# Designs tried in a protein design run: peptides against a protein of PDB entry 2AZE. Part 27

Target 1, 148 residues: chain A of PDB entry 2AZE
Amino acid sequence: AQECQNLEVERQRRLERIKQKQSQLQELILQQIAFKNLVQRNRHAEQQASRPPPPNSVIHLPFIIVNTSKKTVIDCSISNDKFEYLFNFDNTFEIHDDIEVLKRMGMACGLESGSCSAEDLKMARSLVPKALEPYVTEMAQGTVGGVF
Target 2, 101 residues: chain B of PDB entry 2AZE
Amino acid sequence: GRLEGLTQDLRQLQESEQQLDHLMNICTTQLRLLSEDTDSQRLAYVTCQDLRSIADPAEQMVMVIKAPPETQLQAVDSSENFQISLKSKQGPIDVFLCPEE

## One batch from the design tools (peptide; made by RFdiffusion4, then SolubleMPNN)

Design b1_p10_5_s1 (from b1_p10_5, 5 letters changed)
Fold by OpenDDE base, seed 5:
Structure b1_p10_5_s1 (fold): chain B 148 residues (1-148), chain C 101 residues (1-101), chain A 10 residues (1-10)
Amino acid sequence: as target 1 above (148 residues)
Amino acid sequence: as target 2 above (101 residues)
Amino acid sequence: STVTTVRTLK
């Protein structure tokens, strides 16, 4: 009947919305884990060194990364006030945001790729509120959205 | 019947979405707390060693760009044009090079 | 605009 058809359409709409929210939540969890893990690492390092690193030896978030072959020639034009930059490359380049950098550093404990060891999973769980721990476990197992 | 089943399914999906919303609220709250904590922000940094770990410094040059919010970034990566354009409205842009090994 | 070198992390 038409009523059932309408409900089927609504069902599909809700399923898609849930799928989108699942993706958003997973990314938020990864960001939280990565940030907290980074902060924890640096706090420990500074405690061991008994001082913070030199100001010009670190880059604070947020940032983006541009990488290219060392053989790539880069021309950079900068405005006087440094408000405008123009980079010209003679070959391909890559752009990565800080979150991706943190993931590649292992700050998300391999959770983003399902490559969590038992130790990684333990760390990941310890960096989120208790209410999020079950979801972290599901992410590690790849069982998120199993009902859908 | 089919109608009853669909109605029940929709209710279950609504509950599932509400659970997701709840978890997302918890997560966003945690992220806000991190952003508001001065100590956390002070410690939210990477080093050149970190950057070298993600890109082989023997083969790749790594530039770090710190740009103010609302900075416009335009990138072209084609066979005939390789270009990045940055335009800030809220302050200067800083660019750093990761030293080679 | 001018062409210049970028800063190097130390």
Scores: peptide ipSAE 0.033, ipTM 0.898, DockQ to the pose 0.040
Fold by OpenDDE base, seed 4:
Structure b1_p10_5_s1 (fold): chain B 148 residues (1-148), chain C 101 residues (1-101), chain A 10 residues (1-10)
Amino acid sequence: as target 1 above (148 residues)
Amino acid sequence: as target 2 above (101 residues)
Amino acid sequence: STVTTVRTLK
């Protein structure tokens, strides 16, 4: 029946939307964990050192990273007011956002790749509200994907 | 019947999506709280040591770009053109390199 | 990497 066909289309639409939201939620969780873990690490480090790091020795979020071979020649043009930059490379480059940097630093506890040790998972769980802990567990186990 | 089954499926999916929305709201709230907490923002930084840990400093140069929100970034990475263009509307752009590089 | 040229845009 036509009504059944309409509902089937709607069902598929909702399933896809749920899938997208699952991905978004996972990313949000990873961001939260990474940020909180970074803050916690730095707080502890500053306490141990009894001082904050020198201002020019750290980069605060947000930022992006551009990396390229050390052999890459870079030409840089900058406006007087520094509002405009133009970089020309003679070879390929990569751009990464700060979240990706944090992930590579291990700030997401390996949750992003499902490679959490017991300690990593414990840390990850401790950095999210209780309501999110089950989902963190599912992410670590690779069991995310089912319908609630 | 088929109709009833599909109707039930949609109801279940609606409930599932609502649960997801709830969890997402929790996450966004937490992230907002972090962004609004001055102490957290003060501590939200990476070091050159961190940057070196994610890229081989012997092989790669790492450039850090801090740009105001809404900055336009245009990147071309092709065999004939390798270029990054930045244009800010809200303030100056800062570029950093680790001292050892 | 080598930054060979720094130019001021106008």
Scores: peptide ipSAE 0.058, ipTM 0.900, DockQ to the pose 0.041
Fold by OpenDDE base, seed 1:
Structure b1_p10_5_s1 (fold): chain B 148 residues (1-148), chain C 101 residues (1-101), chain A 10 residues (1-10)
Amino acid sequence: as target 1 above (148 residues)
Amino acid sequence: as target 2 above (101 residues)
Amino acid sequence: STVTTVRTLK
């Protein structure tokens, strides 16, 4: 029947929307874990050192990273007010945002790639509200994707 | 029947989406709390050692760019052109290197 | 790499 067909189309539409929201939620959870883990690490480090690091020795979020071969020649043009930059490379380069850097540092506990040890999972769970813990567990197990 | 089954499915999907929205709201709230906490923002930093773990300075040059919000970034990576263009509207852009370079 | 006008983290 036509009515059933219409509802089936709507069903598929909603399933796709839910899938997208699941992806968004996973990313938000990873960001939360990464940020809190980073802050916790640095807090402990500063407590042990009994002082904060020198101002010019650290990079505060947000930032982006550009990396290329050390043999790459880079020509940089900067406006007088430093509002505009132009970089020309003679070879390929990579760009990474701060969240990706944190993930590669292990700040998300390997949860992003399913490489989460028991201790990593314990840490990850401790950095989210209780309501999010079941979802973190599912992420670690690779069972996220179903409709709940 | 089939119609009743589909109707039930849609109701279940609605409830599932509401649950997702609730979880997302919780997560968004936590992230906002982090952004509003002065101490957290002070401690939200990485070091040169951290960057070395991502890209070895012995092989790769690592450049850090700090730009104001809403800065426009355009990148071209092709056989004929390798270029990054930055344009800020809210302030100056800063660029840094690690000491091992 | 050869780079112009870059500040170094200390």
Scores: peptide ipSAE 0.038, ipTM 0.896, DockQ to the pose 0.041
Fold by OpenDDE base, seed 3:
Structure b1_p10_5_s1 (fold): chain B 148 residues (1-148), chain C 101 residues (1-101), chain A 10 residues (1-10)
Amino acid sequence: as target 1 above (148 residues)
Amino acid sequence: as target 2 above (101 residues)
Amino acid sequence: STVTTVRTLK
């Protein structure tokens, strides 16, 4: 019947929307874990050193990374006010945002790639509110995607 | 019947989405709290050692770019052109290298 | 435009 057909279309629409939100939630969780883990790591390090790092020895978020072969020749043109930069490379380069850097550093505990050890998962759970712990577990198990 | 089943499914999906929205709100709240916490922001940094861990400084050159919000980034990566253009409207752009390189 | 050296972290 037409009514059933209409509802089926709506069902698919809602399922797709939920899927999109699940993806967004997973990314938000990863960001939260990565940020908190980074902060915790640095806090511990500073406590151990009994001082903060020199100001010019660290880069605060946010930032982006550009990397290329050390053999790549780079020409950089900068405006006088430093509002404009132009980089010309003679070979390929890569651009990464800070979140990706944190993930590669392991700050997301391998949750982003399904590479969570027991300790990683424990850490990840400890960095989110209790309400999110079940979802973190599902992410680690690869069981995200079902209907609540 | 099928109609009743679909109707019930839609109700359940609505509840599921509401639960999902709730979790997302929790996450966004946590992120906002982090961004608003001065101490957390002070501790939100990476080191040269971190950069070395993601790219071998012996083989890769790594630049860190700090640009104000809404900075325009244009990148071309093709056999004919390899270029990055940055245009900021809100302040200067800073570029850094790790000293080990 | 000015060609400059990228600043180095300490």
Scores: peptide ipSAE 0.032, ipTM 0.898, DockQ to the pose 0.039

Design b1_p10_5_s2 (from b1_p10_5, 7 letters changed)
Fold by OpenDDE base, seed 3:
Structure b1_p10_5_s2 (fold): chain B 148 residues (1-148), chain C 101 residues (1-101), chain A 10 residues (1-10)
Amino acid sequence: as target 1 above (148 residues)
Amino acid sequence: as target 2 above (101 residues)
Amino acid sequence: PVKTTVRTLK
């Protein structure tokens, strides 16, 4: 009885760990798709324009975005070496990392919400190694984790 | 029996985890390849137009923060205090605004 | 810390 109980505890521990790894894997896949899609888009755009964009007109990854109402008053304090920043707002703000920005741009092909058109899914699959394609398909169908 | 069933479950879970680990290794390898490719990193950027699609500078102030890895970010968003604190140990932090601001 | 302005993207 005690042995079975110990194994049940271990089973639960492993299930939780697997759940965490599933989440991590899905995020890694989305990152890969988003990055490759972004690079592909920009490569094509630069080829069409026959020039790269001005250096100060683009933001290279990684970055984060902070947005708030234009009516919000912001006080910014910066250390002399720019190692420390302090922002004080008089109203609410939002923070978004670069991956979230890419997702909202559609760079992850809607895979993050399981809302992929046939073309979206085709694009997503084309941006990952063959070994990951089945998992991408499961993500698109919302069936990931159904085995457990 | 119960013991056999649990043992089998654990074996199946082990196999599942090994599969996940393998796929994750593939993903991390691909991401490393991207990070090591100079041309890919050169092309890994967004534009102000992209940012407008996320938060229109006509209505929102959009601040871009570029910070070194492992930079500490602390944010407080409450009725009493609205604050963001950034502390870097690996280099300077840079901050930008969209041109519409 | 010292208050300063934020740079604008071009």
Scores: peptide ipSAE 0.052, ipTM 0.894, DockQ to the pose 0.042
Fold by OpenDDE base, seed 4:
Structure b1_p10_5_s2 (fold): chain B 148 residues (1-148), chain C 101 residues (1-101), chain A 10 residues (1-10)
Amino acid sequence: as target 1 above (148 residues)
Amino acid sequence: as target 2 above (101 residues)
Amino acid sequence: PVKTTVRTLK
């Protein structure tokens, strides 16, 4: 009886761990798709333009974005060595990492929200190794959650 | 019996977790390859147009922060205090605005 | 992008 109870506890622990890893895997897949899609987009764009964009017109990863109302007053203080920044706002702001930006750009093909068109899903699948394609399909269908 | 059933469940869960670990390793490998590829890194960028697509500069002011790894970011967003503090340990921090702003 | 104009932090 006690042994069974111990195993039941262990079972639950493993189930939770698997659930966490599933979430981590999904995020990794989204990152991979987003990065590869971004690179591919830019490669094609540069090929079409026959030149790279001006250096000051692009922002390379990694980065973060801070956005606020245009009416928000921002006071910024910077150290001489630029190692320290202090921003004071008079209203609320939002912070987004580069991955979130890529997702909002559609670089993850809508897979993050399960809103993939047929074309989006095709793109997503094409940007991952073969072994990951079934999981991408499951993500698109919203069927990820069970233990395989 | 019950014991045997639980034991079998644990074995199955172990196999499932191993499969997940395998897939995760594949993903991390791919991401590492991207990070090590200079051409990919050169092409890993967004434009001001991209930023406008997610945050309209007519309505929102957008700052881009490029900070070295391990930079400390402290954000306070409350009715009494709205503040972001950045402290880098590995180099200077750069802050940019889109020209359209 | 253009750099922001900020004041010096002491």
Scores: peptide ipSAE 0.038, ipTM 0.891, DockQ to the pose 0.034
Fold by OpenDDE base, seed 1:
Structure b1_p10_5_s2 (fold): chain B 148 residues (1-148), chain C 101 residues (1-101), chain A 10 residues (1-10)
Amino acid sequence: as target 1 above (148 residues)
Amino acid sequence: as target 2 above (101 residues)
Amino acid sequence: PVKTTVRTLK
């Protein structure tokens, strides 16, 4: 019947919306783990050193990085107020945001790629509220995607 | 029947989405708490050593960009054009290089 | 705009 067809369309719409929210939640969880892990690492390091690092030796979030071959020639034009920048390269470059940097540093414990050891998973779980722990476990196992 | 089954499925999906929304609220709350904690923000940094683990300055130039929120970034990476444009509306942009270059 | 060199982290 037409009514059943309409409900099936609605069902599919809701399933897609849930899938999108699942993706968003996974990213948020990874960000939380990465941030807390980074802070924990740095806190420990500063305690061991008994001082913070020099101010010009660290980069606080947020930031982005651009990398290219050392052989790449770069021309940079900057406005007088530093509100505008223009970079011209003679070869290809890469851009990475801070979250991607943290992931590549291992701050998300390999959870983003399903490369969690038992120790990594333990760390990841310790950095989220208890209500999120089951989801972290599912992410590590690659079993996220089902409906509650 | 089929109609009753579909109706029940939709109710179950609604409950599932509500549970998902609850988890998302918990997560966003935690992230907000991090952003509001002064000590956490002070400790939210990476070093040049960290960046070397991502892109080795022995082979790659690594440039860091610190820009205010809502800064516009435009990038072109093609055979004829390799360009990055930055335009801030809220303040100056800071750019610096990692050592070992 | 003025062409310039970016500074280096210390």
Scores: peptide ipSAE 0.055, ipTM 0.894, DockQ to the pose 0.040
Fold by OpenDDE base, seed 5:
Structure b1_p10_5_s2 (fold): chain B 148 residues (1-148), chain C 101 residues (1-101), chain A 10 residues (1-10)
Amino acid sequence: as target 1 above (148 residues)
Amino acid sequence: as target 2 above (101 residues)
Amino acid sequence: PVKTTVRTLK
């Protein structure tokens, strides 16, 4: 009886670990798709323009964004060496990382929310190695919750 | 029996986890390749138009912060205090605004 | 720290 109890505890531990790894893998896949899709988009755009964009017109990864109402007053203090910044707002703000920005841009093809069209899914599959394609399909269908 | 069943379940879970590990290795390898490819990194950028698309440009302004690794970020968002503090140890921090904001 | 403005992208 005690042996069975120990194994049941171990089973639960492994199940939880698997769920965590599934979540991590999904995020990694989304990052890969988003990055590759972004690069592809920009490559095409530069080819069409026959030149890269002006250096001061683009923001390279990595970055974070802070958004707030246009009515929000922001006080910014910067050290001489720019190693230290202090922002004071008179109202609420939001912070987002670059990956979230890419997702909201649609670079992950809506896979992050399970809102993939057939075209979106095709794009997503094309941006990952063959071994990951089945998992991408499962993500789109919302069926990743199962154990292999 | 119950013991045999549990033992079998654990073996199956181990195999499943190994499959996950394999897929994760593939994924991390791809991400590493992206990070090492200079052309990909050159093309890994967004524009102000992109940023406007994710926030209502009529209502929101967007600041972009580029900070070196290991930069400390402290944010307070309460009814009495709205503050962001950045402290870098590895280099200067750069902050941008999109035009027309 | 010195009060200043942020840089605007072009």
Scores: peptide ipSAE 0.064, ipTM 0.895, DockQ to the pose 0.041

Design b1_p10_5_s3 (from b1_p10_5, 4 letters changed)
Fold by OpenDDE base, seed 2:
Structure b1_p10_5_s3 (fold): chain B 148 residues (1-148), chain C 101 residues (1-101), chain A 10 residues (1-10)
Amino acid sequence: as target 1 above (148 residues)
Amino acid sequence: as target 2 above (101 residues)
Amino acid sequence: STTVTTRTLK
């Protein structure tokens, strides 16, 4: 009886660990798709323009975005060596990492929300190794975890 | 019996986790390959137009933060305090506004 | 139109 209880605890522990790894894998897949899709987009754009964009017109990864109302008053304190920054806002703000920006740009093909068109899913599958395609399909359908 | 059933379940979960780990390794490898590819990194950028598409500069201001790895970021967003603190140990932090703001 | 003030950390 006690042994069975111990195994049930272990079972639950493993299930939770698997769940966490599933979330991590999904995020990694989204990152891969987003990155590759972004690179593909930019490569095509540069080929069509026959030149790269002006250096000051692009932001290379990695980066973080902070946005707030244009009416928000921001006080910024910066160290002399620019190693330290302190921002004080008089209203709410939002912080987004580069991955979230890419998702909102559609670079993850809507896979992040399971909202993929047929074309989106086709693109997503084309940007991952064959071994990951079934998982991409599951993500698109919202059926991840059925095999565990 | 119950014990045998639980033991079997644990073995099955172990196999499932191994498969999951394998997929994660594949994905991690692909990401590393992307980071090592100079051309891919050169093309890994967004434009100001991209940022405007997700945050209209007519209504929102957008700051971009470029910071070295291991930079500490602390954010407080409450009615009593709205603050962001950045501290780098590896180099200077670059902060700039998107154009048209 | 955004108001941003900058100062040096002490």
Scores: peptide ipSAE 0.286, ipTM 0.905, DockQ to the pose 0.041
Fold by OpenDDE base, seed 5:
Structure b1_p10_5_s3 (fold): chain B 148 residues (1-148), chain C 101 residues (1-101), chain A 10 residues (1-10)
Amino acid sequence: as target 1 above (148 residues)
Amino acid sequence: as target 2 above (101 residues)
Amino acid sequence: STTVTTRTLK
């Protein structure tokens, strides 16, 4: 009947919305883990060194990375006030945001790719509130959204 | 019947979404706490060694760009044009080079 | 006019 058809449409709409929220939540969890893990690492390192690193030796978030072959010729034009930049390359380049950098550093414990060891999973769980631990476990197992 | 089943399914989906919303609220709260904690922000950094670990400077040149919020980034990466344009509205843009060693 | 300036991490 028409009523059932309408409900089927609504069902599909809700399923899609849930799927989107699942993706958003997973990304938020990864960001939280990555940030906390980074902070923890640096705190420990500074404690061991008994001092913070030199100011110009570190890059604080947020940032983006541009990488290209070291053989690539780069022409840069900068406005006087440094509000505007124009980079011209003679070859291909890559752009990565800070979150991707942290993931590649392993700060998300391999959770983003399902490459969590038992130790990685333990670390990941320890960096989130208890309410999020089950979801972290599901992410590691690849079982998120199993009902859908 | 089918109608009853669909109605029940929709209720279950609503509950599932509410659970997701709850978890997202917890997560966003944690992220806000991190952003408001001065010590965490002070420690939220990477080093050149970190960048070298993900992009070998022996093969790749790495530039770091720190741009203010609302900065416009335009990138073209095609066979005929390789370009990045940055335009800030809220302050100067900083560019860093990661040393090879 | 344009300039070229960068900062090198140490």
Scores: peptide ipSAE 0.181, ipTM 0.902, DockQ to the pose 0.039
Fold by OpenDDE base, seed 4:
Structure b1_p10_5_s3 (fold): chain B 148 residues (1-148), chain C 101 residues (1-101), chain A 10 residues (1-10)
Amino acid sequence: as target 1 above (148 residues)
Amino acid sequence: as target 2 above (101 residues)
Amino acid sequence: STTVTTRTLK
C-alpha cells in the first residue's frame, strides 16, 4: 500500500539521520575528552613547575597547522594588515586542525581509533558526564551503531 | 500487519533519536562550559614540543596558523599548484613556525 | 633549514 511505502521511506530517512547523529555525537565526545584531558595535563604540569609556561612557548586553541617537508620552499605573501595570506609551496603539504592534533597527541585516549587500554578507557570515562559513559564504552568496544 | 509494524518501527526510532539528541545536548553543554571557563581556556594550549611529537621533526616543518573565526581558508594541493590562501574578516592572522625548525 | 620567503601582498 502507498501508506506502507511512505512509512518505509520515512523509516529509512530516520535511520540515516540517526546514523549521522551518532557520528556527530562520537566526534563531540572525542572533542570533550581531548579538551578536558589537555586542560588537566597542563594544569598538572603548571602545578609541578609552579609557574605557567612562557607566553610565546604555547599555542592556545583554536589553531591549525600546516606541515610539509623541510625541503619545501615556501613563498608567503602577506597583506600589510595581516588580514590576508598567500602561501605558495613547491611541494605537497598537509593541513590539520587542532582537534586532529589533540587526537594524535593521545588526548582522546585512543578512543578515536578504538585502541584504548584499560587505563585509557578509565581516563576517557572520567572526562565525561555519567550519562555519556555508556556511550564511551560502546565506542571503545566498537559496538556503536545499533539503534537505542 | 505490515502497516502496524512500520508504525511501531518509527515510534522506536523516534525514541532512539530523542535519546541521541539528549546525549548530544549534554556534550554540547559541556563543550560550552569549557569555552566559557576562563581557566580552562587559559590551559587549553599545546606546545611546540607537542607538535613535534606528532610530526617527524627530522623531515617535516610545522607552521602554526592562528586565525580569527570565519577566516576563509582555501587550499590547493596538486602537482601543478600547491597553495594556501587565508582571508580574514575579523582581524589579523598570525602565522609562525615552532622554534628550532 | 626551512626556506620561507615573504613579500607584501597588495
Scores: peptide ipSAE 0.302, ipTM 0.907, DockQ to the pose 0.040
Fold by OpenDDE base, seed 1:
Structure b1_p10_5_s3 (fold): chain B 148 residues (1-148), chain C 101 residues (1-101), chain A 10 residues (1-10)
Amino acid sequence: as target 1 above (148 residues)
Amino acid sequence: as target 2 above (101 residues)
Amino acid sequence: STTVTTRTLK
């Protein structure tokens, strides 16, 4: 029947929307874990050192990373007001945002790639509100969205 | 029947989406709390050692870019052109080099 | 005109 067909189209539409929201939620959870884990690490480090690190030795979020071979020749042009930059490379380069850097540092506990040990999972759970813990567990098991 | 089954499915999907929205609101709230906490923002940093652990400056140079919000970034990586363009509207851009040692 | 400036993290 035409009515059933219309509802089936709507069903598929809603399933796709839910899938997108699941992806967004997972990213938000990873960001929360990464940020809180980073802050916790640095707090403990500063407590042990009994002082904060020198200002020029740290990079505060947000930031962008560009890496290339140490042999790459880079030509940089900067406007007088530093509002505009132009970099020319003679070879390939990579760009990474701060969130990706934190993930590669292990700040998201390997949850982003399914490489989450028991201790990693314990840490991840401790860094989110209780209501989010079941979802963190599902992320670690790779069972997110299994009900759909 | 088939119609009743589909109607039930749509109701279940609605409830599932509402649950997701609730969880997302919780996450958004937590992230906002982090952004509003002065101590957390002070401690939200990485070191050159951190960057060396993931980028290996022995083989790769690492450049750090601090840009104001809404800065435009354009990158071209092809056999004929390797270029990065940055354009800020809200202030100056700062660039750092991470030393090898 | 343009200039080149670089700051090294310590």
Scores: peptide ipSAE 0.196, ipTM 0.902, DockQ to the pose 0.039

